# Peptides against a protein of PDB entry 6JX3: the designs that were tried, part 3

Target 1, 85 residues: chain A of PDB entry 6JX3
Amino acid sequence: AEFRLRPEISVAQTDYGMVLLDGRSGEYWQLNDTAALIVQRLLDGHSPADVAQFLTSEYEVERTDAERDIAALVTSLKENGMALP

## One batch from the design tools (peptide; made by RFdiffusion4, then SolubleMPNN)

Design b2_p14_4_s2
Fold by OpenDDE base, seed 4:
Structure b2_p14_4_s2 (fold): chain B 85 residues (1-85), chain A 14 residues (1-14)
Amino acid sequence: as target 1 above (85 residues)
Amino acid sequence: KAYQRPSIRRLGTL
Protein backbone atom coordinates (compact mmCIF):
# COMPACT_ATOMS: atom_id res chain seq x y z
CA ALA B 1 0.00 0.00 0.00
CA GLU B 2 1.02 3.61 -0.54
CA PHE B 3 3.09 5.25 2.17
CA ARG B 4 1.53 8.53 3.21
CA LEU B 5 2.02 11.02 5.97
CA ARG B 6 -0.93 11.98 8.09
CA PRO B 7 -2.58 15.17 6.85
CA GLU B 8 -1.58 17.11 9.95
CA ILE B 9 2.11 16.38 9.38
CA SER B 10 4.28 19.01 7.74
CA VAL B 11 7.70 18.38 6.31
CA ALA B 12 10.48 20.89 6.76
CA GLN B 13 13.98 20.79 5.39
CA THR B 14 16.48 22.28 7.78
CA ASP B 15 20.22 22.62 7.96
CA TYR B 16 20.08 19.84 10.51
CA GLY B 17 17.99 17.48 8.38
CA MET B 18 14.38 16.66 7.65
CA VAL B 19 11.88 17.56 10.36
CA LEU B 20 8.31 16.33 10.62
CA LEU B 21 5.90 18.56 12.53
CA ASP B 22 2.50 17.53 13.81
CA GLY B 23 0.32 20.59 13.39
CA ARG B 24 -2.20 19.35 15.92
CA SER B 25 -0.07 18.12 18.80
CA GLY B 26 2.91 20.31 18.11
CA GLU B 27 5.31 17.39 18.33
CA TYR B 28 8.19 17.47 15.92
CA TRP B 29 10.74 14.88 14.97
CA GLN B 30 14.12 14.94 13.30
CA LEU B 31 15.08 12.33 10.75
CA ASN B 32 18.66 11.44 10.06
CA ASP B 33 19.82 11.50 6.46
CA THR B 34 19.06 7.85 5.78
CA ALA B 35 15.59 8.10 7.27
CA ALA B 36 14.90 11.23 5.27
CA LEU B 37 16.03 9.52 2.09
CA ILE B 38 13.76 6.56 2.76
CA VAL B 39 10.78 8.78 3.51
CA GLN B 40 11.39 10.88 0.43
CA ARG B 41 11.51 7.85 -1.83
CA LEU B 42 8.45 6.28 -0.26
CA LEU B 43 6.52 9.52 -0.64
CA ASP B 44 7.61 9.62 -4.26
CA GLY B 45 5.86 6.30 -4.76
CA HIS B 46 8.71 3.86 -4.53
CA SER B 47 7.98 0.59 -2.77
CA PRO B 48 9.96 -0.58 0.24
CA ALA B 49 11.57 -3.09 -2.09
CA ASP B 50 12.58 -0.28 -4.43
CA VAL B 51 14.04 1.64 -1.53
CA ALA B 52 15.95 -1.38 -0.28
CA GLN B 53 17.45 -1.86 -3.71
CA PHE B 54 18.40 1.78 -3.82
CA LEU B 55 20.05 1.64 -0.42
CA THR B 56 22.12 -1.41 -1.28
CA SER B 57 23.25 0.25 -4.48
CA GLU B 58 24.29 3.50 -2.80
CA TYR B 59 25.46 2.40 0.62
CA GLU B 60 27.48 -0.28 2.28
CA VAL B 61 24.46 -2.20 3.52
CA GLU B 62 23.14 -5.68 2.89
CA ARG B 63 19.68 -6.17 1.45
CA THR B 64 18.37 -7.88 4.56
CA ASP B 65 19.56 -5.06 6.77
CA ALA B 66 18.11 -2.42 4.46
CA GLU B 67 14.74 -4.17 4.40
CA ARG B 68 14.71 -4.49 8.17
CA ASP B 69 15.63 -0.87 8.66
CA ILE B 70 13.00 0.37 6.24
CA ALA B 71 10.31 -1.71 7.90
CA ALA B 72 11.35 -0.52 11.34
CA LEU B 73 11.32 3.10 10.23
CA VAL B 74 7.87 2.79 8.68
CA THR B 75 6.59 1.18 11.85
CA SER B 76 8.07 3.96 13.95
CA LEU B 77 6.54 6.64 11.76
CA LYS B 78 3.13 5.02 12.04
CA GLU B 79 3.38 4.41 15.77
CA ASN B 80 4.50 7.95 16.43
CA GLY B 81 1.57 9.38 14.50
CA MET B 82 3.43 10.65 11.47
CA ALA B 83 2.40 8.14 8.81
CA LEU B 84 -1.04 6.78 8.01
CA PRO B 85 -1.59 3.17 9.07
CA LYS A 1 29.16 5.02 0.90
CA ALA A 2 29.02 4.41 4.61
CA TYR A 3 25.59 3.40 5.82
CA GLN A 4 23.83 4.85 8.84
CA ARG A 5 20.75 3.10 10.09
CA PRO A 6 17.68 5.30 9.77
CA SER A 7 16.62 7.06 12.92
CA ILE A 8 14.02 9.48 14.14
CA ARG A 9 14.33 11.65 17.20
CA ARG A 10 11.60 13.54 19.00
CA LEU A 11 12.75 17.12 19.33
CA GLY A 12 9.92 18.46 21.41
CA THR A 13 6.50 20.03 21.33
CA LEU A 14 5.76 23.53 20.11
Scores: peptide ipSAE 0.774, ipTM 0.944, DockQ to the pose 0.977
Fold by OpenDDE base, seed 2:
Structure b2_p14_4_s2 (fold): chain B 85 residues (1-85), chain A 14 residues (1-14)
Amino acid sequence: as target 1 above (85 residues)
Amino acid sequence: KAYQRPSIRRLGTL
């Protein structure tokens, strides 16, 4: 299924990286560069498999590790109220 | 490039 942020979530680009802000609660979260890259590509319509392939081509990471890390990030974003289930 | 595992960090509440 399509990866989407919740409607109340805004993306801010800062000098320190990507920040996700909940416009209702005011909670905000900072993403490291890899997390930001994953989110950007998912929002652009790439599948987790596409993103994993991209990561293995750009970084010193194995496919299985990339897939695990993407899945864990997506879970975290959903559990912390940033992404739709 | 060196790989960093993706991470998120709660900064607080505005």
Scores: peptide ipSAE 0.774, ipTM 0.944, DockQ to the pose 0.969
Fold by OpenDDE base, seed 1:
Structure b2_p14_4_s2 (fold): chain B 85 residues (1-85), chain A 14 residues (1-14)
Amino acid sequence: as target 1 above (85 residues)
Amino acid sequence: KAYQRPSIRRLGTL
């Protein structure tokens, strides 16, 4: 399925990185650079496999680790009410 | 480039 943020979530770029803001609850979450990159690529329409390939090409990370980390991030975003299931 | 695990951090509520 396509990765999408929940409609109440806004993306803000701050001096300290990407922030996701829930317009209903007011909760906001900071993403580190890697998480922000993953989210950006997923929102642009890249698959998790595409993102994993990108990460292994750009960073010192193994494919299996990249895949695990992407999956874990997506799960966290869904569980914390930021991404649609 | 050096790799950092992705992370999210709840900052609070506005």
Scores: peptide ipSAE 0.774, ipTM 0.945, DockQ to the pose 0.969
Fold by OpenDDE base, seed 3:
Structure b2_p14_4_s2 (fold): chain B 85 residues (1-85), chain A 14 residues (1-14)
Amino acid sequence: as target 1 above (85 residues)
Amino acid sequence: KAYQRPSIRRLGTL
């Protein structure tokens, strides 16, 4: 299924990296560079499989580890109210 | 290049 942010979430590109702001609660979250890259690609319409392939091409990471980390990030974003289920 | 596992961190509430 398509990865989407909740409608109340805004994306800000800051000097500290990507930040997600909840316009209702006021909570804001910082993503590290790898997380930001994953989110950007997912929002651009790439599948998790596409992102895993990209990560293994760009970074010293095995495919299985990349897939696990993408899945864990997506779960975290959903559980913390940033991404739609 | 070196890989860092993806991470998120709640910074606070505005």
Scores: peptide ipSAE 0.774, ipTM 0.944, DockQ to the pose 0.967

Design b2_p14_4_s3
Fold by OpenDDE base, seed 2:
Structure b2_p14_4_s3 (fold): chain B 85 residues (1-85), chain A 14 residues (1-14)
Amino acid sequence: as target 1 above (85 residues)
Amino acid sequence: MPYQRPSIRRLGRL
């Protein structure tokens, strides 16, 4: 399924990185650079597999670790109310 | 490039 943010979530680019803001609750979350990169690529329509391949090409990370990290991030975003299930 | 595992951090509420 397509990765999508919940409709109440807004993306802000700050000097410190990407921030996700819940426009209903006012809660906001900061993403580190790799999390932001993953989210950006997923929102652009790349699959998790595409993102994993990208990470292994750009960073010193093993494919298995990249896949695990992407999956964990997506789970966190869903569980914390930022991404649609 | 150095790899950092992706992380999210709740900063608070506006």
Scores: peptide ipSAE 0.753, ipTM 0.934, DockQ to the pose 0.953
Fold by OpenDDE base, seed 4:
Structure b2_p14_4_s3 (fold): chain B 85 residues (1-85), chain A 14 residues (1-14)
Amino acid sequence: as target 1 above (85 residues)
Amino acid sequence: MPYQRPSIRRLGRL
């Protein structure tokens, strides 16, 4: 399934990292660099598996940990109203 | 490179 942000969510790049703004509620969220990287790659059409492979190739992280962390991030983004279910 | 687990933080409401 395609990872997509909800239509009311705007992405801003700041000196402090990626920020997601909910244009309806006004809530805004900061992503750390790893989360931003994951979101960017998912939005570019990479699968979670692709992203996990990328993370393990670039960072000192095991595949299982990368997969878990991606899944947890996606869940958080959905539960907090940033990503479509 | 060193890995940091992904995280999100609610900053507030505008």
Scores: peptide ipSAE 0.762, ipTM 0.941, DockQ to the pose 0.975
Fold by OpenDDE base, seed 3:
Structure b2_p14_4_s3 (fold): chain B 85 residues (1-85), chain A 14 residues (1-14)
Amino acid sequence: as target 1 above (85 residues)
Amino acid sequence: MPYQRPSIRRLGRL
């Protein structure tokens, strides 16, 4: 399924990295560089599998760890009201 | 490149 942010979520690029702002609650969340990269690629239409392949090619990470970390991030974004289920 | 696990952090509320 397509990864999408909730409609009330805005993306801001700041000097401190990617920030997601909930326009209704006012909550805002900072992503570290790896999380931002994953989100950017997912929003661009890459699958989690595509992103895992990308991470293993660019970073010192094993495929299994990359897949786990992507899944955990997606879950966190959904649970914290940033991404659609 | 060295790998950092992805993380998110709640910064606050406007």
Scores: peptide ipSAE 0.763, ipTM 0.941, DockQ to the pose 0.970
Fold by OpenDDE base, seed 1:
Structure b2_p14_4_s3 (fold): chain B 85 residues (1-85), chain A 14 residues (1-14)
Amino acid sequence: as target 1 above (85 residues)
Amino acid sequence: MPYQRPSIRRLGRL
């Protein structure tokens, strides 16, 4: 399934990292650098598996941990109204 | 590089 942000979500690049703003509710969320990197790659069309491979090549993380963390992030983004189901 | 688990934080509401 394609990862997509909800249409009401705006992305802002700030000095403190990526921020997602819900234009309807006014809710805004900060992503840490790892989360921002994952979101960027998913939006570029990479699969979660692609992103996991990327993370293990760049960071000191095991593949299983990377996969779990990506899945958890995607779930959080959906549950908090930032990503489409 | 050291790995930080991905995280999101609600900053507020406009």
Scores: peptide ipSAE 0.755, ipTM 0.937, DockQ to the pose 0.976

Design b2_p14_8_s3
Fold by OpenDDE base, seed 2:
Structure b2_p14_8_s3 (fold): chain B 85 residues (1-85), chain A 14 residues (1-14)
Amino acid sequence: as target 1 above (85 residues)
Amino acid sequence: KPYVRPRITRLGTL
């Protein structure tokens, strides 16, 4: 399934990382570097499995941990109204 | 590279 942000969400790049802004509610969230990287790759069309493979190749993380963290992030983004279900 | 788990932080409401 395709990962997509909700249409009301805008992405801003700041000196402190990626920020997601809800243009309707005004709520905004900061993503750390890892979260931003994951979101960017998902938005580019990479699957969670692709992203996990990328993380394990670039960072000191095991596949299981990468997959868990990606899944948890996606869930959080959906639950907090940033990503489409 | 060292791995840092992904994190989102609510900054507030504009």
Scores: peptide ipSAE 0.788, ipTM 0.949, DockQ to the pose 0.972
Fold by OpenDDE base, seed 5:
Structure b2_p14_8_s3 (fold): chain B 85 residues (1-85), chain A 14 residues (1-14)
Amino acid sequence: as target 1 above (85 residues)
Amino acid sequence: KPYVRPRITRLGTL
């Protein structure tokens, strides 16, 4: 299924990296560079498989590890109220 | 490039 942020979530670029802000609760979260890259590609319409392929081509990471990390990140974003289930 | 695992960090509430 398509990865989407919840409608109340906005993305901000700060001097310290990508931040996701919940416009209702006011909670905000910082993403490290890898997390930001994954989120950006997913939001651009790339599948998790596409992102995994990208990670393995750019970074010293095995496919299975990339897939696991993408899945874990997506789960965290959903559980923390940033991404739609 | 070296790989760094993805991480999210709760910063607080505005």
Scores: peptide ipSAE 0.789, ipTM 0.949, DockQ to the pose 0.970
Fold by OpenDDE base, seed 4:
Structure b2_p14_8_s3 (fold): chain B 85 residues (1-85), chain A 14 residues (1-14)
Amino acid sequence: as target 1 above (85 residues)
Amino acid sequence: KPYVRPRITRLGTL
């Protein structure tokens, strides 16, 4: 299924990295470079499998680790109210 | 090339 941010979430690029801001609660979160990369690719329509393949091709990470990390990130984004379920 | 695990950090509330 399509990965989407909740409508109240705004994305900002800062000198410190990607930031997600909840326009309703005011809560905001920073993503490190890897997390930002994953989110960007998911938002662009790539599947988690696509992203895992990308990570393994670009970085020193095994497929299973990449898949786990992507899944955990997606879960965190959903649980913390940033991404739609 | 080096891999850093993805991380999200709550910065606060505006």
Scores: peptide ipSAE 0.788, ipTM 0.949, DockQ to the pose 0.971
Fold by OpenDDE base, seed 1:
Structure b2_p14_8_s3 (fold): chain B 85 residues (1-85), chain A 14 residues (1-14)
Amino acid sequence: as target 1 above (85 residues)
Amino acid sequence: KPYVRPRITRLGTL
C-alpha cells in the first residue's frame, strides 16, 4: 500500500534535519538522516523493497536488517499519528 | 558507508 502522511502533518527542513509537525496537537518530531531518507523515498513512491535495495547499496547494512528497520520506522510513524494506516 | 539505524525523536509541543 501507498505510504502517506496524515493530512495534519507538515514537513519542515531545518538545520538539524527533517521535522514532522502535527498541526492539530502541535507535537513535533525529529527524524535522523536515515529516517528522513527512508520517508522521502517512500513519499516519492518507492516501495519498501526499493528503499531496502537503496540502503544496502549505499550503506554497510544487510538486506534483512534494512527491511526490518524500514518496517519498524513505518510502524512507529503510524503509531505516533504521523502516517496513515 | 557506515549505517545508522533510523530514529524518530519527540521534541515537544508548540
Scores: peptide ipSAE 0.788, ipTM 0.949, DockQ to the pose 0.966

Design b2_p14_8_s4
Fold by OpenDDE base, seed 1:
Structure b2_p14_8_s4 (fold): chain B 85 residues (1-85), chain A 14 residues (1-14)
Amino acid sequence: as target 1 above (85 residues)
Amino acid sequence: KPYVRPSIRRLGVL
């Protein structure tokens, strides 16, 4: 399925990185640079496989580690109410 | 480039 943020979530760019804001609850979450990069690519329509390939091409990370980290991030975003299931 | 694992952090409530 396509990765999407929940409709109440807004993306903000701050001096300290990407922040996701829940417009209903007011909760906000900071993403580190890697998480922001992953989210940006997923939102642009890249698949998790595309993102993993990108990460292994650009960074010192093995494919299996990249895949694990992407999956874990997506799970966290869903579980914390930021991404649609 | 060096790899840093992705992370999210709840900052609070506005």
Scores: peptide ipSAE 0.788, ipTM 0.949, DockQ to the pose 0.965
Fold by OpenDDE base, seed 3:
Order: C-alpha cells, then sequence, then structure tokens
Structure b2_p14_8_s4 (fold): chain B 85 residues (1-85), chain A 14 residues (1-14)
C-alpha cells in the first residue's frame, strides 16, 4: 500500500535535517539522513523494495538488512503518529 | 559508502 503521512504532519527541511511536525499535538521529530532518504523515496512513490534496492546500491548494506531497517522505520513512523496505517 | 541505520528522535513539543 501507498506510504502517506497523516494530514496533520508537516515536513520541514532544516539545517539539522528532515523534521516532521504534528500540527495538532505540536510534537516534532528529527530523522537522521538515512531515515530522511527512505521517507523521501517512499513519498515519491517508490516501494519498500525499490528503496531496499537503492540502499544496497548506494551503501554498504546487505539486502536483508536494508529491508529490515525500512520495515522498522515505517512501523515506527506509524506507531508514533506520523504515517497513516 | 558507509551505512547508518535509519533513526527518528522526538525533539519536543512546540
Amino acid sequence: as target 1 above (85 residues)
Amino acid sequence: KPYVRPSIRRLGVL
């Protein structure tokens, strides 16, 4: 299914990296560079499989590890109220 | 290039 942010979430590109702001609660979350890259690609319409392929091509990471890390990030974004289920 | 696992961090509340 399509990865989407919740409607109350805004994306800010800051000098410190990507930040997600919840316009209702006021909570804001910082993503590290890898997380930001994954989110950007997912929002652009790439599948998790596409992102895993990209990561293994660009970084010193095995496919299985990339897939695990993408899945864990997506779960975290959903559980912390940033992404739609 | 070197791989760093993805991470998120709650910074606070505005």
Scores: peptide ipSAE 0.788, ipTM 0.948, DockQ to the pose 0.967
Fold by OpenDDE base, seed 4:
Structure b2_p14_8_s4 (fold): chain B 85 residues (1-85), chain A 14 residues (1-14)
Amino acid sequence: as target 1 above (85 residues)
Amino acid sequence: KPYVRPSIRRLGVL
């Protein structure tokens, strides 16, 4: 299914990285560069499998590790109220 | 390139 942010979430690019702001609760979260890259690609319509392939092609990471990290990030974003379930 | 695992960090509440 399509990865989407919740409608109340705003994305900001800062000198310190991508920030997600919840316009209702006021909570805001910093993503590191890898997390931001993953989120950007998912929002662009790439599947987790696409993203894993991209990561393994660009970075020194094994497919299994990339897949695990993507899944964990997606879960975290959902559980912390940033992404739609 | 070196790989850094993805991470998120709650910065606060506005």
Scores: peptide ipSAE 0.788, ipTM 0.948, DockQ to the pose 0.975
Fold by OpenDDE base, seed 2:
Order: C-alpha cells, then sequence, then structure tokens
Structure b2_p14_8_s4 (fold): chain B 85 residues (1-85), chain A 14 residues (1-14)
C-alpha cells in the first residue's frame, strides 16, 4: 500500500537533516540521512522493494538487511504518529 | 558507500 504521512505532519529541511513536525502536538523528529532518503523515495511512490534495491545498489548493505531496516523505519514512523497506518 | 542504518530521534516539542 501507499506510504503517506499523516496530514498534520510537515517536512522541514534543515542544516542538520530532515525533520518531521507534528503541527498539532508540536513534536518533532530528526531523521538521519538514510531515513530521510527512504522516506523521500517512499513519498515519491517507490515501493519498499524499490527502495531496498536502491539501497543495495548505492550502499554496502545486503538486500535482507535493507528490507528489514526499511520495515523497521516504517513501523517507527507509524507508531510515533508520523505515517498513516 | 558505507551504509548507516536509518534512525529517527525525537528532538522535542515546539
Amino acid sequence: as target 1 above (85 residues)
Amino acid sequence: KPYVRPSIRRLGVL
């Protein structure tokens, strides 16, 4: 299914990386470069499988590790109120 | 390139 941020979440680009801000609660989260890259590609419509393929082509990571890390990130984003279920 | 696992960090509340 499509990866989407919750409507109240805004994306900010800072000198320190991507930040996700909840406009209702005021909570904000910083993503490291890898997390930001994954989120950007998912929001662009790439599937987790597409993103995993991209990661393995660009970085020293195995496919299974990339898939696990993407899934864990998506879960974290959902559980912390940033992404829609 | 070297791989760094994705991570998120709660910075606070505005």
Scores: peptide ipSAE 0.788, ipTM 0.948, DockQ to the pose 0.969

## One batch from the design tools (peptide; made by RFdiffusion4, then SolubleMPNN)

Design b2_p15_1_s1
Fold by OpenDDE base, seed 4:
Formats: C-alpha cells, structure tokens, sequence
Structure b2_p15_1_s1 (fold): chain B 85 residues (1-85), chain A 15 residues (1-15)
C-alpha cells in the first residue's frame, strides 16, 4: 500500500519546519525534523522498509526502533485525518 | 487556521 496524504491536506515549509494543513477543517500540524524526513521519503515513494534502512544507515538508530517510530507516525497521520487509510 | 498539534519522532544523531 502506498502512503498518500488526503486530498484536502497540503504541505507547507515554515521557519519552524514542515507543516501539514487541512483545507477543510482549518487545522494544521507541525512536524519535527525526523517526522518530516520520514513523511518526505514516504511521499517520494519509498516504502516503510526503505525508510527504516535509510534511517539506520544515516543515523544512530536501531532497525527495530526505526520501524516502530515509522509505524507510529503513519498511524498518527491516518488517525488525525492527514493520510489515507 | 488553528494549531492542532505537533507530530514528533525522536531526534536522531547522524553517524
């Protein structure tokens, strides 16, 4: 399954990092740098497994931790109505 | 628009 944002969600770059904007509800969420990096790679078409491999190769993180963090973020994005199920 | 929250993943150190 491909990771995709809902059509009403827009991505914006701010001085404080990546922001996701919901054009219908008027709500927005701010992402920290790690979350933004994961979202960017997923939107570019990388699988969660690809992203986990990228994180473990570039950063001091264990594979299990990377996989868990990615899964948790994806779940949050879906539950908050930002990503398609 | 209104702020709904922050989505965070742990900060990582580069190798």
Amino acid sequence: as target 1 above (85 residues)
Amino acid sequence: MRFAGELRVRELRRR
Scores: peptide ipSAE 0.755, ipTM 0.947, DockQ to the pose 0.930
Fold by OpenDDE base, seed 2:
Structure b2_p15_1_s1 (fold): chain B 85 residues (1-85), chain A 15 residues (1-15)
Amino acid sequence: as target 1 above (85 residues)
Amino acid sequence: MRFAGELRVRELRRR
């Protein structure tokens, strides 16, 4: 299934990077640049496999590490109520 | 708005 944010979650860009805002709870989360890059690509419709390929091609990271990092981030986003299951 | 946490992935070095 495609990666999607929950309807109440908005993306905002700040001077310090990407933040995700929950318009209902009033909570927000700060993403660093790598996390933001992954989220952006997922939201653009790239699969986790696509993102892993992108990361390994553009950055000095091994495939297994990229896959783990992506999976961990997606899990965090889902578990913290930012992304749809 | 209140800060809920940070989501961080390792910093990556571009090839």
Scores: peptide ipSAE 0.755, ipTM 0.947, DockQ to the pose 0.915
Fold by OpenDDE base, seed 5:
Structure b2_p15_1_s1 (fold): chain B 85 residues (1-85), chain A 15 residues (1-15)
Amino acid sequence: as target 1 above (85 residues)
Amino acid sequence: MRFAGELRVRELRRR
């Protein structure tokens, strides 16, 4: 399934990096660089597998660790009401 | 707006 943000969620770039904004609740979440990189690639249409391959190619990380980190982030985004199921 | 939290993934070292 395609990774998508909920319609009320907006992406903003700040001096502190990527921020996700909920236009209904007024809540926002700050992403660190690694989380932002993953979210950006997912939003660009890359699959979690694509992102894991990208991370292992560009960074000193094992495939299993990359996959686990991506899955955990996606789960958090869905559970916190930022991403569509 | 109110801060709801941080989304963090471990920092990675570039090859």
Scores: peptide ipSAE 0.755, ipTM 0.947, DockQ to the pose 0.923
Fold by OpenDDE base, seed 3:
Structure b2_p15_1_s1 (fold): chain B 85 residues (1-85), chain A 15 residues (1-15)
Amino acid sequence: as target 1 above (85 residues)
Amino acid sequence: MRFAGELRVRELRRR
């Protein structure tokens, strides 16, 4: 299934980087640069495999490390109520 | 509005 945010979650850009905002609760989460990059690519419709390939191509990271980092972030986004299951 | 936390992934160096 494609990566999607929950309908109440929106993306905003701040001086501190990307934030995810819950429009119902008013809670927000701040993403660091790497997390933001991954989320942006996923929201653009790239698969986790696509993102892993992108990361290994552009950055000094091994495929297995990229895959693990992406999976961990996606899990966090789902478990914290930001992304749909 | 309230801060709920940070989502961090390891910093990466560009090739």
Scores: peptide ipSAE 0.754, ipTM 0.947, DockQ to the pose 0.910

Design b2_p15_1_s2
Fold by OpenDDE base, seed 2:
Structure b2_p15_1_s2 (fold): chain B 85 residues (1-85), chain A 15 residues (1-15)
Amino acid sequence: as target 1 above (85 residues)
Amino acid sequence: MRFAGSLSVRALRRR
């Protein structure tokens, strides 16, 4: 299924990087640069497999490591109420 | 606004 943020979640850019904001609770989460890159590509409509291919082509990372890291991030985003299941 | 936490993936080096 397509990766999507929950309706109450917004993306913001700060001096310290990408932030996800919950407009209802007022909570926010800070993403590091790699996490932000993954989220940006997923929101652009790329599949996790597409993102893994992108990471392995552009960066010094193995395919299996990229896939695991993407899956873990997506799981965290869903479990913390930022992304739709 | 309140900080809830950080979401991080390993830093990557460009090829």
Scores: peptide ipSAE 0.745, ipTM 0.945, DockQ to the pose 0.909
Fold by OpenDDE base, seed 3:
Structure b2_p15_1_s2 (fold): chain B 85 residues (1-85), chain A 15 residues (1-15)
Amino acid sequence: as target 1 above (85 residues)
Amino acid sequence: MRFAGSLSVRALRRR
């Protein structure tokens, strides 16, 4: 399934990194660089498996850790009302 | 707009 943000969520780039803005609640969330990288790749149409492969190839991270971190982030995005289920 | 929080994943070191 394609990773998608909820319609009310927009992405903004700031001097402090990526933020996700909720146009309905008026809340915003700040992502650190690793989280932003994962979200960007997912929004570009890469699967979680693609992202895990990318992370392990480019960074000093084990496959199992990359997979866990991606899954945890996706869960958080869904639970916080930023991503569609 | 109000700050709701941060979403963080472990910092990664490039190979």
Scores: peptide ipSAE 0.743, ipTM 0.945, DockQ to the pose 0.938
Fold by OpenDDE base, seed 5:
Structure b2_p15_1_s2 (fold): chain B 85 residues (1-85), chain A 15 residues (1-15)
Amino acid sequence: as target 1 above (85 residues)
Amino acid sequence: MRFAGSLSVRALRRR
């Protein structure tokens, strides 16, 4: 299924990188550059598999590590109420 | 707005 943010979540770019803002709770989350890159690609319609291929092609990372890191991030985004299930 | 936390993935080195 397509990766989507919950309607109340907004993306903002700051001097310190990407943040996700919850317009209901007033909470925000800071993403580091790697997390932001993954989220951006997922939001652009790339599958987790596509993102893993991208990461292994462009960066010094093993496929299994890329897949694990993407899956962990997606899980966190869903569990923290930022992404739709 | 209040800070809720950080979401971090390992830093990657470009090939």
Scores: peptide ipSAE 0.745, ipTM 0.945, DockQ to the pose 0.919
Fold by OpenDDE base, seed 4:
Structure b2_p15_1_s2 (fold): chain B 85 residues (1-85), chain A 15 residues (1-15)
Amino acid sequence: as target 1 above (85 residues)
Amino acid sequence: MRFAGSLSVRALRRR
């Protein structure tokens, strides 16, 4: 399924990186650069497999590590109410 | 707005 943010979630860019804001709860989360890169590519329509391939091509990371990191981030985004199931 | 936390993935170095 396509990765999507919940409608109440907005993306903001700050001097300290990407932030996801919940317009209903008033909560926000700060993403580091790697997390932001993954989220951006997923929102652009790339699959987790596409993102893993991108990471291994551009960065010094093993495929298994990239896949695990992407899966963990997606899980966190869903569990924290930022991404749709 | 209130800070809820950080979501971080390991820092990566470019090839």
Scores: peptide ipSAE 0.743, ipTM 0.944, DockQ to the pose 0.930

Design b2_p15_1_s3
Fold by OpenDDE base, seed 2:
Structure b2_p15_1_s3 (fold): chain B 85 residues (1-85), chain A 15 residues (1-15)
Amino acid sequence: as target 1 above (85 residues)
Amino acid sequence: MRFAGELTVRRLRRR
């Protein structure tokens, strides 16, 4: 399934990194650099598998760790009402 | 706007 943010969620870039803003609740979440990198690639249409391959090719991380980290982030985004299920 | 939390993934070292 395609990764998509909920329609009320917007992305903003700050000097401190990417933030996700909920225009309805007024809540926002701060992403660190790695989380932002993953989210951006997912939003650009890359699959989790594509992102894992990207991470392992560019960074010193094992495939299994990359996959776990991506899955955990996606889960958090969905559970916190930022991403569509 | 209200801060709801941080979403963090481990810091990665570039190859």
Scores: peptide ipSAE 0.741, ipTM 0.944, DockQ to the pose 0.912
Fold by OpenDDE base, seed 3:
Structure b2_p15_1_s3 (fold): chain B 85 residues (1-85), chain A 15 residues (1-15)
Amino acid sequence: as target 1 above (85 residues)
Amino acid sequence: MRFAGELTVRRLRRR
């Protein structure tokens, strides 16, 4: 399924990196560089498989590790109410 | 607005 943020979630770029803002609760989350890179690619319409391929080509990471990292982040985003199920 | 936390994934080294 397509990765999508919940409608109340906005993306903002700051000097400290990407942040996700909840317009209803007023809460926000700071993403580190790797998390931001993954989220950006997913929001651009790349599949988790596409993102894993990108990570393994650009960075010193194994495919299985990239896949686990992506899956864990997506799960966190869904569980914290940032991404749609 | 309130800070809820940081979402992190392991740092990666470029090839």
Scores: peptide ipSAE 0.739, ipTM 0.944, DockQ to the pose 0.912
Fold by OpenDDE base, seed 1:
Structure b2_p15_1_s3 (fold): chain B 85 residues (1-85), chain A 15 residues (1-15)
Amino acid sequence: as target 1 above (85 residues)
Amino acid sequence: MRFAGELTVRRLRRR
């Protein structure tokens, strides 16, 4: 299924990077550059496999490591109530 | 609003 944020989550761009805002709890999370890049591409409709290919092409990272990092981030986003299951 | 934390993935070097 397509990666989607929960409806109460908003994306904001700040001077310190991407932020995800929970309009219900009032909590927000700051993403570092790598996390933001992954989330942006997922929200643009790229699959995790597409994102892994992008990362390995542009950065010094192995495919297996990229896939693991993406999966871990997606899991964290779901567990923290930011992404839909 | 309250800061809940940072979501991080390791920093990558560009090719």
Scores: peptide ipSAE 0.743, ipTM 0.944, DockQ to the pose 0.933
Fold by OpenDDE base, seed 4:
Structure b2_p15_1_s3 (fold): chain B 85 residues (1-85), chain A 15 residues (1-15)
Amino acid sequence: as target 1 above (85 residues)
Amino acid sequence: MRFAGELTVRRLRRR
């Protein structure tokens, strides 16, 4: 299924990188560079498999590690109420 | 707004 943010979540760019803002709770999360890159590609409509292929082609990372890191991030985003299930 | 935390993935080295 397509990765989507919850409607109350907005994306902002700061000098420190990507930030996700919850307009209801007033909470925000800072993403590091790798997390931001993954989220950007997912929001552009790339599948987790597409993102894993991208990471392994551009960076020194194994496919299995890339897949696991992507899955863990997606889980965190869902559990923290940022992404739709 | 309040800071809730940082979401991180390991830093990757470019090929």
Scores: peptide ipSAE 0.740, ipTM 0.944, DockQ to the pose 0.937

